# Peptides against a protein of PDB entry 2Q3Z, part 20

Target 1, 272 residues: chain A of PDB entry 2Q3Z
Amino acid sequence: YVLTQQGFIYQGSAKFIKNIPWNFGQFEDGILDICLILLDVNPKFLKNAGRDCSRRSSPVYVGRVVSGMVNCNDDQGVLLGRWDNNYGDGVSPMSWIGSVDILRRWKNHGCQRVKYGQCWVFAAVACTVLRCLGIPTRVVTNYNSAHDQNSNLLIEYFRNEFGEIQGDKSEMIWNFHCWVESWMTRPDLQPGYEGWQALDPTPQEKSEGTYCCGPVPVRAIKEGDLSTKYDAPFVFAEVNADVVDWIQQDDGSVHKSINRSLIVGLKISTKS
Target 2, 254 residues: chain A of PDB entry 2Q3Z as posed
Amino acid sequence: YVLTQQGFIYQGSAKFIKNIPWNFGQFQDGILDICLILLDVNPKFLKNAGRDCSRRSSPVYVGRVGSGMVNCNDDQGVLLGRWDNNYGDGVSPMSWIGSVDILRRWKNHGCQRVKYGQCWVFAAVACTVLRCLGIPTRVVTNYNSAHDSNLLIEYFRNSEMIWNFHCWVESWMTRPDLQPGYEGWQALDPTPQEKSEGTYCCGPVPVRAIKEGDLSTKYDAPFVFAEVNADVVDWIQKSINRSLIVGLKISTKS

## One batch from the design tools (peptide; aimed at target 1 F158 W174 H177)

Design b2_p13_7_s3 (made by RFdiffusion4, then SolubleMPNN; from b2_p13_7, 6 letters changed)
Fold by OpenDDE base, seed 1:
Structure b2_p13_7_s3 (fold): chain B 272 residues (1-272), chain A 13 residues (1-13)
Amino acid sequence: as target 1 above (272 residues)
Amino acid sequence: EPTLLQLPIGVPP
């Protein structure tokens, strides 16, 4: 998980699983230096360099910083996300074949955000950076992955009495979503939460005011301990959310129906 | 049907 430089990332859909080869390249020339630059331009370092540096021995702290810095939201982060197929002013997310080119472009252009990424690109870059920093990390793909925006563990759709979807459908399910899991101890938590920790660098929701996510123990998600920092409810919802249709009648009555046609969550952890 | 792009899943009618 630290030494492997080439691997595969799972994509597609639950019924039609695909993969792409990816060059993580954590040991290629200059990549470690770029990872150090990433740390040195993070908001916490800029605010208090001494405090930030003193905390870099903690994989919990570093993991959280990296999850925030892989995206360019809120900071001088690496990647700008885009999902609308308008990539003419940059590079299509599908064009990337590894993390090395992305990181080099970022650094060589004065830490200017790289256009563009989607979930697997964010995850792969985070994986590279974390591996560079000595943290065992793997890319994870979750099929039918939920994006819960109001922390109620539901994907909610509103319908009129005729079954027509109302509103903007802000909450959604991805055909697939990628993030990373990193192996670390959790001295900041109760005993038993060491092991794989989920980190999500794709800018989906803010955590403590920053577009970052995790680390949260995979065990906590498995056991439904949503009080566990960081961001347990959000990560739990990605893999376990229920889909609910709210049917609004003209008389003001509201009915709830669970959508059995959509099952959230099919997580695949990669070996490489 | 299968795609390499990350796409939202629509709710069936």
Scores: peptide ipSAE 0.353, ipTM 0.849, DockQ to the pose 0.494
OpenDDE base, seeds 2, 3, 4, 5: peptide ipSAE 0.335, 0.237, 0.304, 0.330; ipTM 0.852, 0.777, 0.837, 0.853

Design b2_p13_7_s4 (made by RFdiffusion4, then SolubleMPNN; from b2_p13_7, 6 letters changed)
Fold by OpenDDE base, seed 3:
Structure b2_p13_7_s4 (fold): chain B 272 residues (1-272), chain A 13 residues (1-13)
Amino acid sequence: as target 1 above (272 residues)
Amino acid sequence: GPTLQQLPIGVPP
């Protein structure tokens, strides 16, 4: 989880699982230096360098910083996400074969955001960075992955009496979503939450004002302990959200219906 | 088969 430089990332769908080879390249020339630059341009460092540096011995702190810095939202982060198939002014997310080129491009262009990434690209880059920093990390793929925007553990669709979706669809389910799990102790939590921690570098929701997510104990998610920091409800929803249809009738009445055709969550953890 | 892009799942009626 630290020493492996080449691996596979799972993609596709629950019914058609695919994978791509990925070069994490955490030991390639200059990559560690780039990871250190990433830390040195993070907002917390810029605000108070001494405080930031004093906390870099904590994988909890570093993991959270990396989660935020892998995306370019809010800061001089690495990647700009794009999902609309318009990639002509950059690099298609599907064309990347490793983290090294991305990180080098970012650094070589003055820490300007690299265009473009999607979830597995964010996850893979985060995995590389965390491994560089000595944190055991693996990429995780979750099929039918929910994006809960209002922290109610539901994916809600509003429909008219004919079943047609009304308004802009804000909440959604991804065919697949990737994030990372990192191994660390959690001295900031009650005993028993050491081990794999979920971190999500794809900019989906803000956590404490920044597009970052985690670390949250995988155990907490499995046990349904949503009180654990960080971002337990969001990560829980990614793998466990229920889908609800709100059907509005002409008379103004609303009917709640559980959508059983959409089953959220099928997580695959990698061994490399 | 499905693309390797991350895509929103269509909501079945």
Scores: peptide ipSAE 0.404, ipTM 0.863, DockQ to the pose 0.487
OpenDDE base, seeds 1, 2, 4, 5: peptide ipSAE 0.357, 0.060, 0.357, 0.332; ipTM 0.862, 0.733, 0.858, 0.842

Design b2_p13_8 (made by RFdiffusion4)
Pose (drawn by RFdiffusion4):
Structure b2_p13_8 (pose): chain A 254 residues (1-148, 151-160, 170-248, 256-272), chain P 13 residues (1-13)
Amino acid sequence: as target 2 above (254 residues)
Amino acid sequence: DPDREELPVGTPV
């Protein structure tokens, strides 16, 4: 989770899982410096640099800023999202085989966002950044499935959507800032919309808090709970509707 | 690669 520089990002569908190899490249030349630069341009550093550097004692703080800076609402984030099959301005999300070239591109262009990312690209870059800084991190994929004239499926078809698959990262750490027993894997979601409140979204939120439905636990627990849970009920006339099943075959490299 | 494109659930491919 710290030292291995290549891994797998799972894509495709719940029935036909694709394993896409990936070069996280966290110890390639210039990557650590780029990661330190990423911290020094984060909005919290601009607001109070002395405090920001002091807070870098915490993997919670760093994990939040690190993952949060990958797809940042501010112009200094690493990547720009796009899902309309129109990637001519720059580079397709399906092209990349690693995080390194994106990070170098980003540095070389005044820390401007690189076009374009999709969920697994953001997650892949977040893994590189956090593994480089020493926080044990893994990329995770969740699969969702539809069964087909449903209003539910129409509403979605035609960025907090429910997708065929969605990726994020998990990082390992204690949580002395929370109630006891929430140490371990924390979910961090670098996909775009920081929207409710706060400088960043989403996480870190303990995976256990998600499983337990303890959604008052910081940070951004409802956003992660929503990616792996959806409750759908019909009233033809009360009935459970399985036209949408969310939270299937959640996967990571062994 | 359609299999790698992130799509809303139920979208025809």

Design b2_p13_8_s1 (made by RFdiffusion4, then SolubleMPNN; from b2_p13_8, 5 letters changed)
Fold by OpenDDE base, seed 5:
Structure b2_p13_8_s1 (fold): chain B 272 residues (1-272), chain A 13 residues (1-13)
Amino acid sequence: as target 1 above (272 residues)
Amino acid sequence: DLSLQQLPVGTPV
């Protein structure tokens, strides 16, 4: 989880699982230096360098910083996400074969955001950075991954009388989503939450004002302890959200229906 | 490869 530089990232759908080879390259020349630059341009460092540096011994702190800095939202982060299939002014997310080129491009262009990434690209870069910093990390793929936007642990679809989805479809389920899990102790929590911690660098929801997510103990998610720092409800919903259909009739009446055909969550953890 | 994109479920590929 620290030493391996090559691996696979799982993509596709629950029914048609695919994978791509990925070069994490955490030990390639200059990559560690780039990771340190990433830390030195983070908003907390810019605000108070001494305080930020004093906290870098905490994998909890560093993990949260990295999750925020891998995306370019809110800061001089690494990657700009794009999902509309228009990638002509950059690199298609599907074209990347490793983290090294992305990190080098970011650094070589004055820490300008790299175009473009999607979930597995964000996750892979985060994995590289965290491994560089000595934190055991793996990429995780979750099929039928929910994005809960209002923190109610539901994916809600509004439908007309014909069952057709209406509105902007802001809440949604991804065919797959990737994030990382990092191994760390959690001295900030009650005993028993050491181990794998979920971190999500894909900009989905703000956490304490920044597009970052985690770390949250995988155990807490498994046991349904949604009070656990950080972002337990959001991560829980990614793998466990229920789907609700709000069916509006012509007379304005609304019927609530639990959609049991859309099953959220099928998580696959990598071994390296 | 469109089939490798992160997409909403049910999106044709």
Scores: peptide ipSAE 0.433, ipTM 0.900, DockQ to the pose 0.553
OpenDDE base, seeds 1, 2, 3, 4: peptide ipSAE 0.420, 0.419, 0.427, 0.420; ipTM 0.896, 0.897, 0.898, 0.897

Design b2_p13_8_s2 (made by RFdiffusion4, then SolubleMPNN; from b2_p13_8, 5 letters changed)
Fold by OpenDDE base, seed 3:
Structure b2_p13_8_s2 (fold): chain B 272 residues (1-272), chain A 13 residues (1-13)
Amino acid sequence: as target 1 above (272 residues)
Amino acid sequence: DPSLQQVPVGTPV
């Protein structure tokens, strides 16, 4: 989880699981230096360098910073996400074969955001960075992964009387989603939450004003402890959200229906 | 491989 530089990332769908080889390359020349630059351009460092540096011994703190800095939202972060299949002005997310090229491009272009990433790219880069910083980390794939936008642990679809989805369909379920799990103690929590912590660098929702997510104990998610920092409800929803259809009738009535055809969550953890 | 894109469930590949 720290020493392996090559691995596999799982993609596809729950029905058709696929994987790609990925070079994390955490020990390649200059990569550690780039990871340190990433820390040195984070908003917390820019605001108060001394305070930021004093907290870098905490994997909890560093993990949260890295989660925010792997995406370019709100800061000088590494990757710009794009999902509309229009990648002509950059690199297709599907073209990447490792984290090293991404990180080098970012650094070499003055910490300008690299175009483009999707979830596994974000996760893989985060994995590289965290490993560089000595934090045991693995990429995790969750099939049928929910994106809850209003923190109600539901994926809600509004439908007309014919079952057609109305509106922009803001809440959604991904065919797959990737994030990372990092091994750390949690002295900031009650005993028992040491171990794997989920971190999600894909810019989905803001946490405390920044597009970052976690760390949150995997145990807390499994046990349903949604009070556990950070972002337990969001991560919980990714793997456990219920799907609800709100069916509107012409008379203005609304019928609530549980959608049992869309089952959220099928998590695969890597062993390397 | 376009089938490896992250897409909403139900999106044709």
Scores: peptide ipSAE 0.432, ipTM 0.888, DockQ to the pose 0.559
OpenDDE base, seeds 1, 2, 4, 5: peptide ipSAE 0.409, 0.388, 0.393, 0.407; ipTM 0.878, 0.857, 0.854, 0.866

Design b2_p13_8_s3 (made by RFdiffusion4, then SolubleMPNN; from b2_p13_8, 7 letters changed)
Fold by OpenDDE base, seed 4:
Structure b2_p13_8_s3 (fold): chain B 272 residues (1-272), chain A 13 residues (1-13)
Amino acid sequence: as target 1 above (272 residues)
Amino acid sequence: DLSLQQVPVGTPL
C-alpha cells in the first residue's frame, strides 16, 4: 500500500465490473517534491505556515489536507472535476493512465488546475500523494454509490404518477464512485478507531467549508457510529443510504415508497 | 466512452 506503484482501479457498474491499470508512480522522479509543493500551497499553510508544518506529522491532518487539495475547489488544488462529457478544452478523465502526468502538469503549470478528473482520477491522485507522504493508502470503488446532499442518509426521488423521475435530480446514485482508504491511528478519537480511514477527494460536499472528506474510520461506518470525525454521515450514506420514492398522484397526493430494488453500496477495496 | 465514466445509475451507455 506504499511500495506498489502499479495497480488497478475498478470502474463500470455493479453488474458489469471493469478495471483499468493505473500507474500511481509515487516513487517516480520529482513526485515527492510535487507532493510537498501541494502541502505548501494549501490554504492552511498560507494562513499559518508554522501551524501547518507543525501538524504535518499527523496523518489525520495531512489526509484531510490532501483530500481537499487533490480537487481544485476552494484552493490551488490539482484537478478540476467534470462530468458532462465535454472535455475538449482539457484531457478527458478517461484518458489518464496514471497520477504522475497529472501531478507533473499541475506543478509545471504553476499549480494550475488540471482538466479534467472524475472520481477515480481524484482517488488515484490522492492515493499517490498519500503514499508519497508515507501513508499506506488504497483506492476503493463503491458501486451504486449514493451522493446524499441533505445529510438525511436518504436518496430521494420524486416521481410522477407514471413513475418517471421529476425535478432537478439533485440527489443521485453513481454507477460507481472511488475514494481512498488510508491506514492511520486516530488519537483524536476514542480507542479502537485505528486502521483504515476513508478519505474522499472528489468534490461532492463541503466539510467545514472546504470540499474535502474524511478521514473517517471505516470501522465507524461499518458500526454506524456517525458521530466520529470526519464526515461519517456522508460516507455512511455513500455505502448505505436508503432510497425513497415520492410518487405524486394526479389528485395532488404524494405516496412515499421505499425503493428496495436499488441497493446502495458494493464496496471493493483494492489489493494493489 | 460512457461505460467508463462516472454517471448516475440508469444513464444509458
Scores: peptide ipSAE 0.445, ipTM 0.896, DockQ to the pose 0.561
OpenDDE base, seeds 1, 2, 3, 5: peptide ipSAE 0.441, 0.383, 0.443, 0.382; ipTM 0.893, 0.855, 0.894, 0.855; seeds 2, 5 fail the geometry check

Design b2_p13_8_s4 (made by RFdiffusion4, then SolubleMPNN; from b2_p13_8, 6 letters changed)
Fold by OpenDDE base, seed 1:
Structure b2_p13_8_s4 (fold): chain B 272 residues (1-272), chain A 13 residues (1-13)
Amino acid sequence: as target 1 above (272 residues)
Amino acid sequence: DLSLQQRPVGTPV
């Protein structure tokens, strides 16, 4: 999880699982230097370099910084996300074959955001950076992955009396979503939460004012301990959210219905 | 190839 430079990332859907080869390339020339630049342009370093540097011995701190810096939201981060199939002014997310080219482009263009990424691109770049920094990390794919926007652990659809979805789907379920898991101790938590920690660099929700997510113990998610920092409710919902239909009747009444046809969460951990 | 792109799933009506 630190030494492997080549691997696979899982994509597709739960019933049609595919994978692509990916060059993480954490030991390729100049990549470590780029990772250090990433740390040196993060908002916390710019605010107080001494404080930031003193905290870099903590994989908890570093993981959270990397989660925020892999996306270009809020800072001089690496990647701009795009999902609307309009990639003509950049590089299609589907064209990337490794993290090295992305990181080199970012650095060589004065830390300008690279266009474009989707979840697996964000996750793969984060994986490369974290591995460079000595943190054991793997890419994880979750099929039928929920994006809960209001922290109620539900994906909510509003429907008319005929069952037709009304308005924009603010909350959604992705066919797949990728993030990373990093191995670290958690001295900032109660005993027993050492091990794999989920980190999500895809900009989905703000955490403490920044588009970042985690680290949160995988154990906490499994056990439903939503009080565990960071961002346990959001990550929990990605893999465990229930789907609810709010059916509005013509008389103004609303009926709550559990949607059992949409099952959230099928997480696959990688070995490479 | 839609299998290589992240996209929302639909829900049956």
Scores: peptide ipSAE 0.449, ipTM 0.880, DockQ to the pose 0.477
OpenDDE base, seeds 2, 3, 4, 5: peptide ipSAE 0.437, 0.441, 0.445, 0.446; ipTM 0.878, 0.889, 0.893, 0.891

## One batch from the design tools (peptide; aimed at target 1 I155 W174 S261 L262)

Design b2_p14_1 (made by RFdiffusion4)
Pose (drawn by RFdiffusion4):
Structure b2_p14_1 (pose): chain A 254 residues (1-148, 151-160, 170-248, 256-272), chain P 14 residues (1-14)
Amino acid sequence: as target 2 above (254 residues)
Amino acid sequence: DYDRQEWPIGSYEE
């Protein structure tokens, strides 16, 4: 979770899982410096640099800023999202085989966002950043499935949408800032929309808080709960509707 | 590329 520089990002579907190899490259030349730069351009550093550097004692603070800076609403984030099959301005999300070239591109262009990312690209870059800084991190994929004239499927077909698959990262740490028993894997989701409140979204939120439905636990628990849960009911006339099943075959490299 | 693309739910054809 810290030292291995290559891994797998799972894609495809719940029935046909694809394992895409990936070069996280967290110890390649210039990557650590780029990661320290990423921290020093984060909005909290601009607001209060002395405090920001002091808070870097916490993997909760750093995990939040690190993952949060990958797809940041501010112009100094690492990547720009796009899902319309129109990637001519820059580079397709399906082209990358690693996080390194993106990080180097980002540094060389005045810390401007690199076009383009999708959920697994953001998650892959977040893994590289956090593994470089020493926070044990893994990329995780969740799969969702549809069964087909449903209004539900039409609403979605035609960015908090429920996808065929969605990726995020999990980082390992204690949570002295929370009630006891929430140490361990924390979910961090670097995909774009920081929207409800706060400087960043989403996480870190304990995986246990998600499993337990304890959605008052910081940070951004409802957003992660929504990626792995969806309750759908029909009233033809009360009935459970399985036209959409969310939270299947959640996967990570062994 | 099709399998690696993120699709809105109901748009992905296996």

Design b2_p14_1_s1 (made by RFdiffusion4, then SolubleMPNN; from b2_p14_1, 4 letters changed)
Fold by OpenDDE base, seed 3:
Structure b2_p14_1_s1 (fold): chain B 272 residues (1-272), chain A 14 residues (1-14)
Amino acid sequence: as target 1 above (272 residues)
Amino acid sequence: DLDRQQHPIGSYKE
């Protein structure tokens, strides 16, 4: 989880699982230096360098910083996400074969955001950075991954009388979503939550005002302890949300229906 | 490449 530089990232769908090779390259020349630059341009460092540096011995703190800095939202982060298949003014997310080129481009262009990434690109870059910083990390893929926008642990669809979804989807289920899990102790929590911690660098929802997510103990998610920091409800929903259809009739009545055909969550982890 | 892109289920070819 620290030593491997090449691996595979799982993509596709639950029914048709695919994978791509990925070069994490955490030991390639200059990559560690770029990771340190990433830390030195984070908002917390810019606000109070001494305080930020004093906290860098904490994997919890560093993990949260990296989660926020891998995306360019809110800061001078690495990647800009795009999902509309219009990538002509940058690099298609599907074109990347490793983290090294992305990080080098970011640094060489004055820490300007790199276009473009999707979930596996964000996750892979985060994995590289965290490994560089000595934190055991792996990329994970969750099929049928829910994006809960209003923190109610539900994916809600509004449908007309014909079952057609109305308006733009504020909440959705991804065919797949990638994030990372990092191994760390959690002295900030009650005993028993050491081990794998979920971190999500893809900008989906803000956490304490910043597009970041985690770390949250994988154990807490498995056991349904949503009180644990950070962002347990959101991560829980990604793998466990229920789907509800609000069916609107022509007479103005609304019927609530549980959608059992859309099963959220099928998480797989890598061995590297 | 659409098969490898992240997208909402039911919206694109899976």
Scores: peptide ipSAE 0.386, ipTM 0.841, DockQ to the pose 0.569
OpenDDE base, seeds 1, 2, 4, 5: peptide ipSAE 0.157, 0.385, 0.372, 0.385; ipTM 0.770, 0.842, 0.844, 0.843

Design b2_p14_1_s2 (made by RFdiffusion4, then SolubleMPNN; from b2_p14_1, 6 letters changed)
Fold by OpenDDE base, seed 5:
Structure b2_p14_1_s2 (fold): chain B 272 residues (1-272), chain A 14 residues (1-14)
Amino acid sequence: as target 1 above (272 residues)
Amino acid sequence: DDDNTQHPIGSYKE
């Protein structure tokens, strides 16, 4: 979880699970320095360097900072996400074979965002950074991963009388989604929540004004303790959301139906 | 599109 530099990341779908090799390379030359630069350009450091540095002994604090800084949303972060298959002005997310090249490109171009990443790229880079900083971390893949945007723990589809999806498909289920889990104590919580903590560097929803997510105890998610910081409801929904169809009939009536064909969440954790 | 792209369910055939 700290020493392994090469591993695999799971991709594909629940029915067709695939994996790719990935070079995390947390001990390669210059990578630690780049991770320190990442911390030194984060918004909290720029606002108050002394306060930021005083908190870097906390894996909870550092994990949250890294979650926000791996994406370039709202800061000088590492990666720009893109999902529309238009990658001509950068590097296709599918072309990356490791975190080292991404981090070096970011640093060498004055901390300019690297184009482009998708979920596994974000997760892999976060994994590299966290491992480099001495935090045991693994990449996690969740198949049929829900993206709840209104914090009601539901994925809601609006359908016409023919069953066709209508309106804004803002809420969705990903074929797969990747994030990381890091091992840390949680002195900021009640006893018992030490262990694996979920962190999500893919920019999906803002947390306290920043595109970041976690850390949240995996135990809290498992037990349904949604009051546990950070972002427990969102992470819970990724793996446990119910899917609801709102079907509009010709007479204007709306029928609520639980979609039992879409099962959210199949999480796979790596052993590396 | 690459078979390993991340996409919403229903957008691409699995």
Scores: peptide ipSAE 0.372, ipTM 0.818, DockQ to the pose 0.554
OpenDDE base, seeds 1, 2, 3, 4: peptide ipSAE 0.361, 0.341, 0.362, 0.352; ipTM 0.820, 0.816, 0.810, 0.815

Design b2_p14_1_s3 (made by RFdiffusion4, then SolubleMPNN; from b2_p14_1, 6 letters changed)
Fold by OpenDDE base, seed 1:
Structure b2_p14_1_s3 (fold): chain B 272 residues (1-272), chain A 14 residues (1-14)
Amino acid sequence: as target 1 above (272 residues)
Amino acid sequence: DDDLRQHPIGSYKE
């Protein structure tokens, strides 16, 4: 979780699980320096360098900073996400074979955002950075991963009388989604929540005003304790959301139906 | 190469 530089990332779908090799490269030349630059350009450092530096001994704090800085939303972060197959002005997310080239490009271009990433790219870069900083970290893949936008632990679809989804899908289920889990103690929480913590660097929802997510104890998610910081409801929904169909009738009435065919969540933790 | 790309699902058949 710290020493391995090469590994695999799981992709595809629940029915067709795939994996790709990935070079995390946390020990390659200059990578640690780039990780330190990442910390030194984060908004909290720019606001109060002394306070930020004093908190870098906390994996909880650092993990949250890294989660926010791996994406370029709200800051001088590393990656710009794109999912619409228009990658001509950058690099296709599918073209990356490791974190090293991404981080080097980011640094060499004055900390300009690198185009482009998707979930596994975000997760892999975060994994590299966290490992560089001494935090045991692994990439995880969740198939049928939900994106709950209104914190009700549901994925809601609006359907016509024929069952066809209407309008823009604000909430969705991804075929797969990747994030990272980092091993750390949680002195900021009640006892028992030490261990693996979920962190999600893909910009999905804002947490305390910033596109970041976690850390949240994997145990808390497993046990359904949504009171634990950070972002327990969102992460819980990624793996446990129920799907509801709101079926509109001709008379204007709406019927609520539980969709049992769409099962959210099949999480795989990597061994690397 | 859909197996290597994220995309939303939303049908009963997916």
Scores: peptide ipSAE 0.403, ipTM 0.832, DockQ to the pose 0.522
OpenDDE base, seeds 2, 3, 4, 5: peptide ipSAE 0.381, 0.376, 0.384, 0.373; ipTM 0.823, 0.828, 0.825, 0.818

Design b2_p14_1_s4 (made by RFdiffusion4, then SolubleMPNN; from b2_p14_1, 8 letters changed)
Fold by OpenDDE base, seed 3:
Structure b2_p14_1_s4 (fold): chain B 272 residues (1-272), chain A 14 residues (1-14)
Amino acid sequence: as target 1 above (272 residues)
Amino acid sequence: SDLLTQHPIGSYKE
């Protein structure tokens, strides 16, 4: 989880699981230095360097910072996400084979955002950074991964009388989604939540005003303890959300229907 | 292929 520089990332779908080799490269020349630069350009450091530095001994704090800084939202973060298949002005997310090139590009271009990433790219870069900083970390893939936008633990589809989905479709289910799990103690929580913590660097929802997610104890998610910081409801929904259809009728009435055909969540953890 | 990209369910081919 710290020493392994090469591994696999799972992709595809629940029915057709695929994987790609990935070079995390946490021990490659200059990568640690880039990770330190990442910390030094984070908003918390810029606001109060002394306070930020004093907290860098906490993997909880560092994990949350890294989660926010791997994406370029809100800050001088590493990657810009894109999902519309228009990658002509950058690098296709599917072209990356490791974290090293991404991090080097970011640093060499004055900490300018690298185009482009999708979930596994974000996760892989975060994994590299966290490993560089001495935090045992693995990439996780969740198939049929829900994106709950309104924190109600539901994926809600609004449909017209013909069953066609209406609206901007902000709430949705990914074929797969990747994030990371990092091993750490949680002195900020009640006893028993040490161990694997979920962190999600893909910009999906804001947490305390920043596009970041976690750390949240995997145990808390498993046990349904949504009171644990950080972002337990969101991460819980990624793997456990129920799907509801709101069907409009001709008379203006709305019918609520539980969609049991869309099963959320199939999580695979890597061994490296 | 769609299997190697992240897409909403229903917008990709298995």
Scores: peptide ipSAE 0.378, ipTM 0.828, DockQ to the pose 0.573
OpenDDE base, seeds 1, 2, 4, 5: peptide ipSAE 0.376, 0.376, 0.371, 0.376; ipTM 0.832, 0.834, 0.838, 0.836; seed 1 fails the geometry check

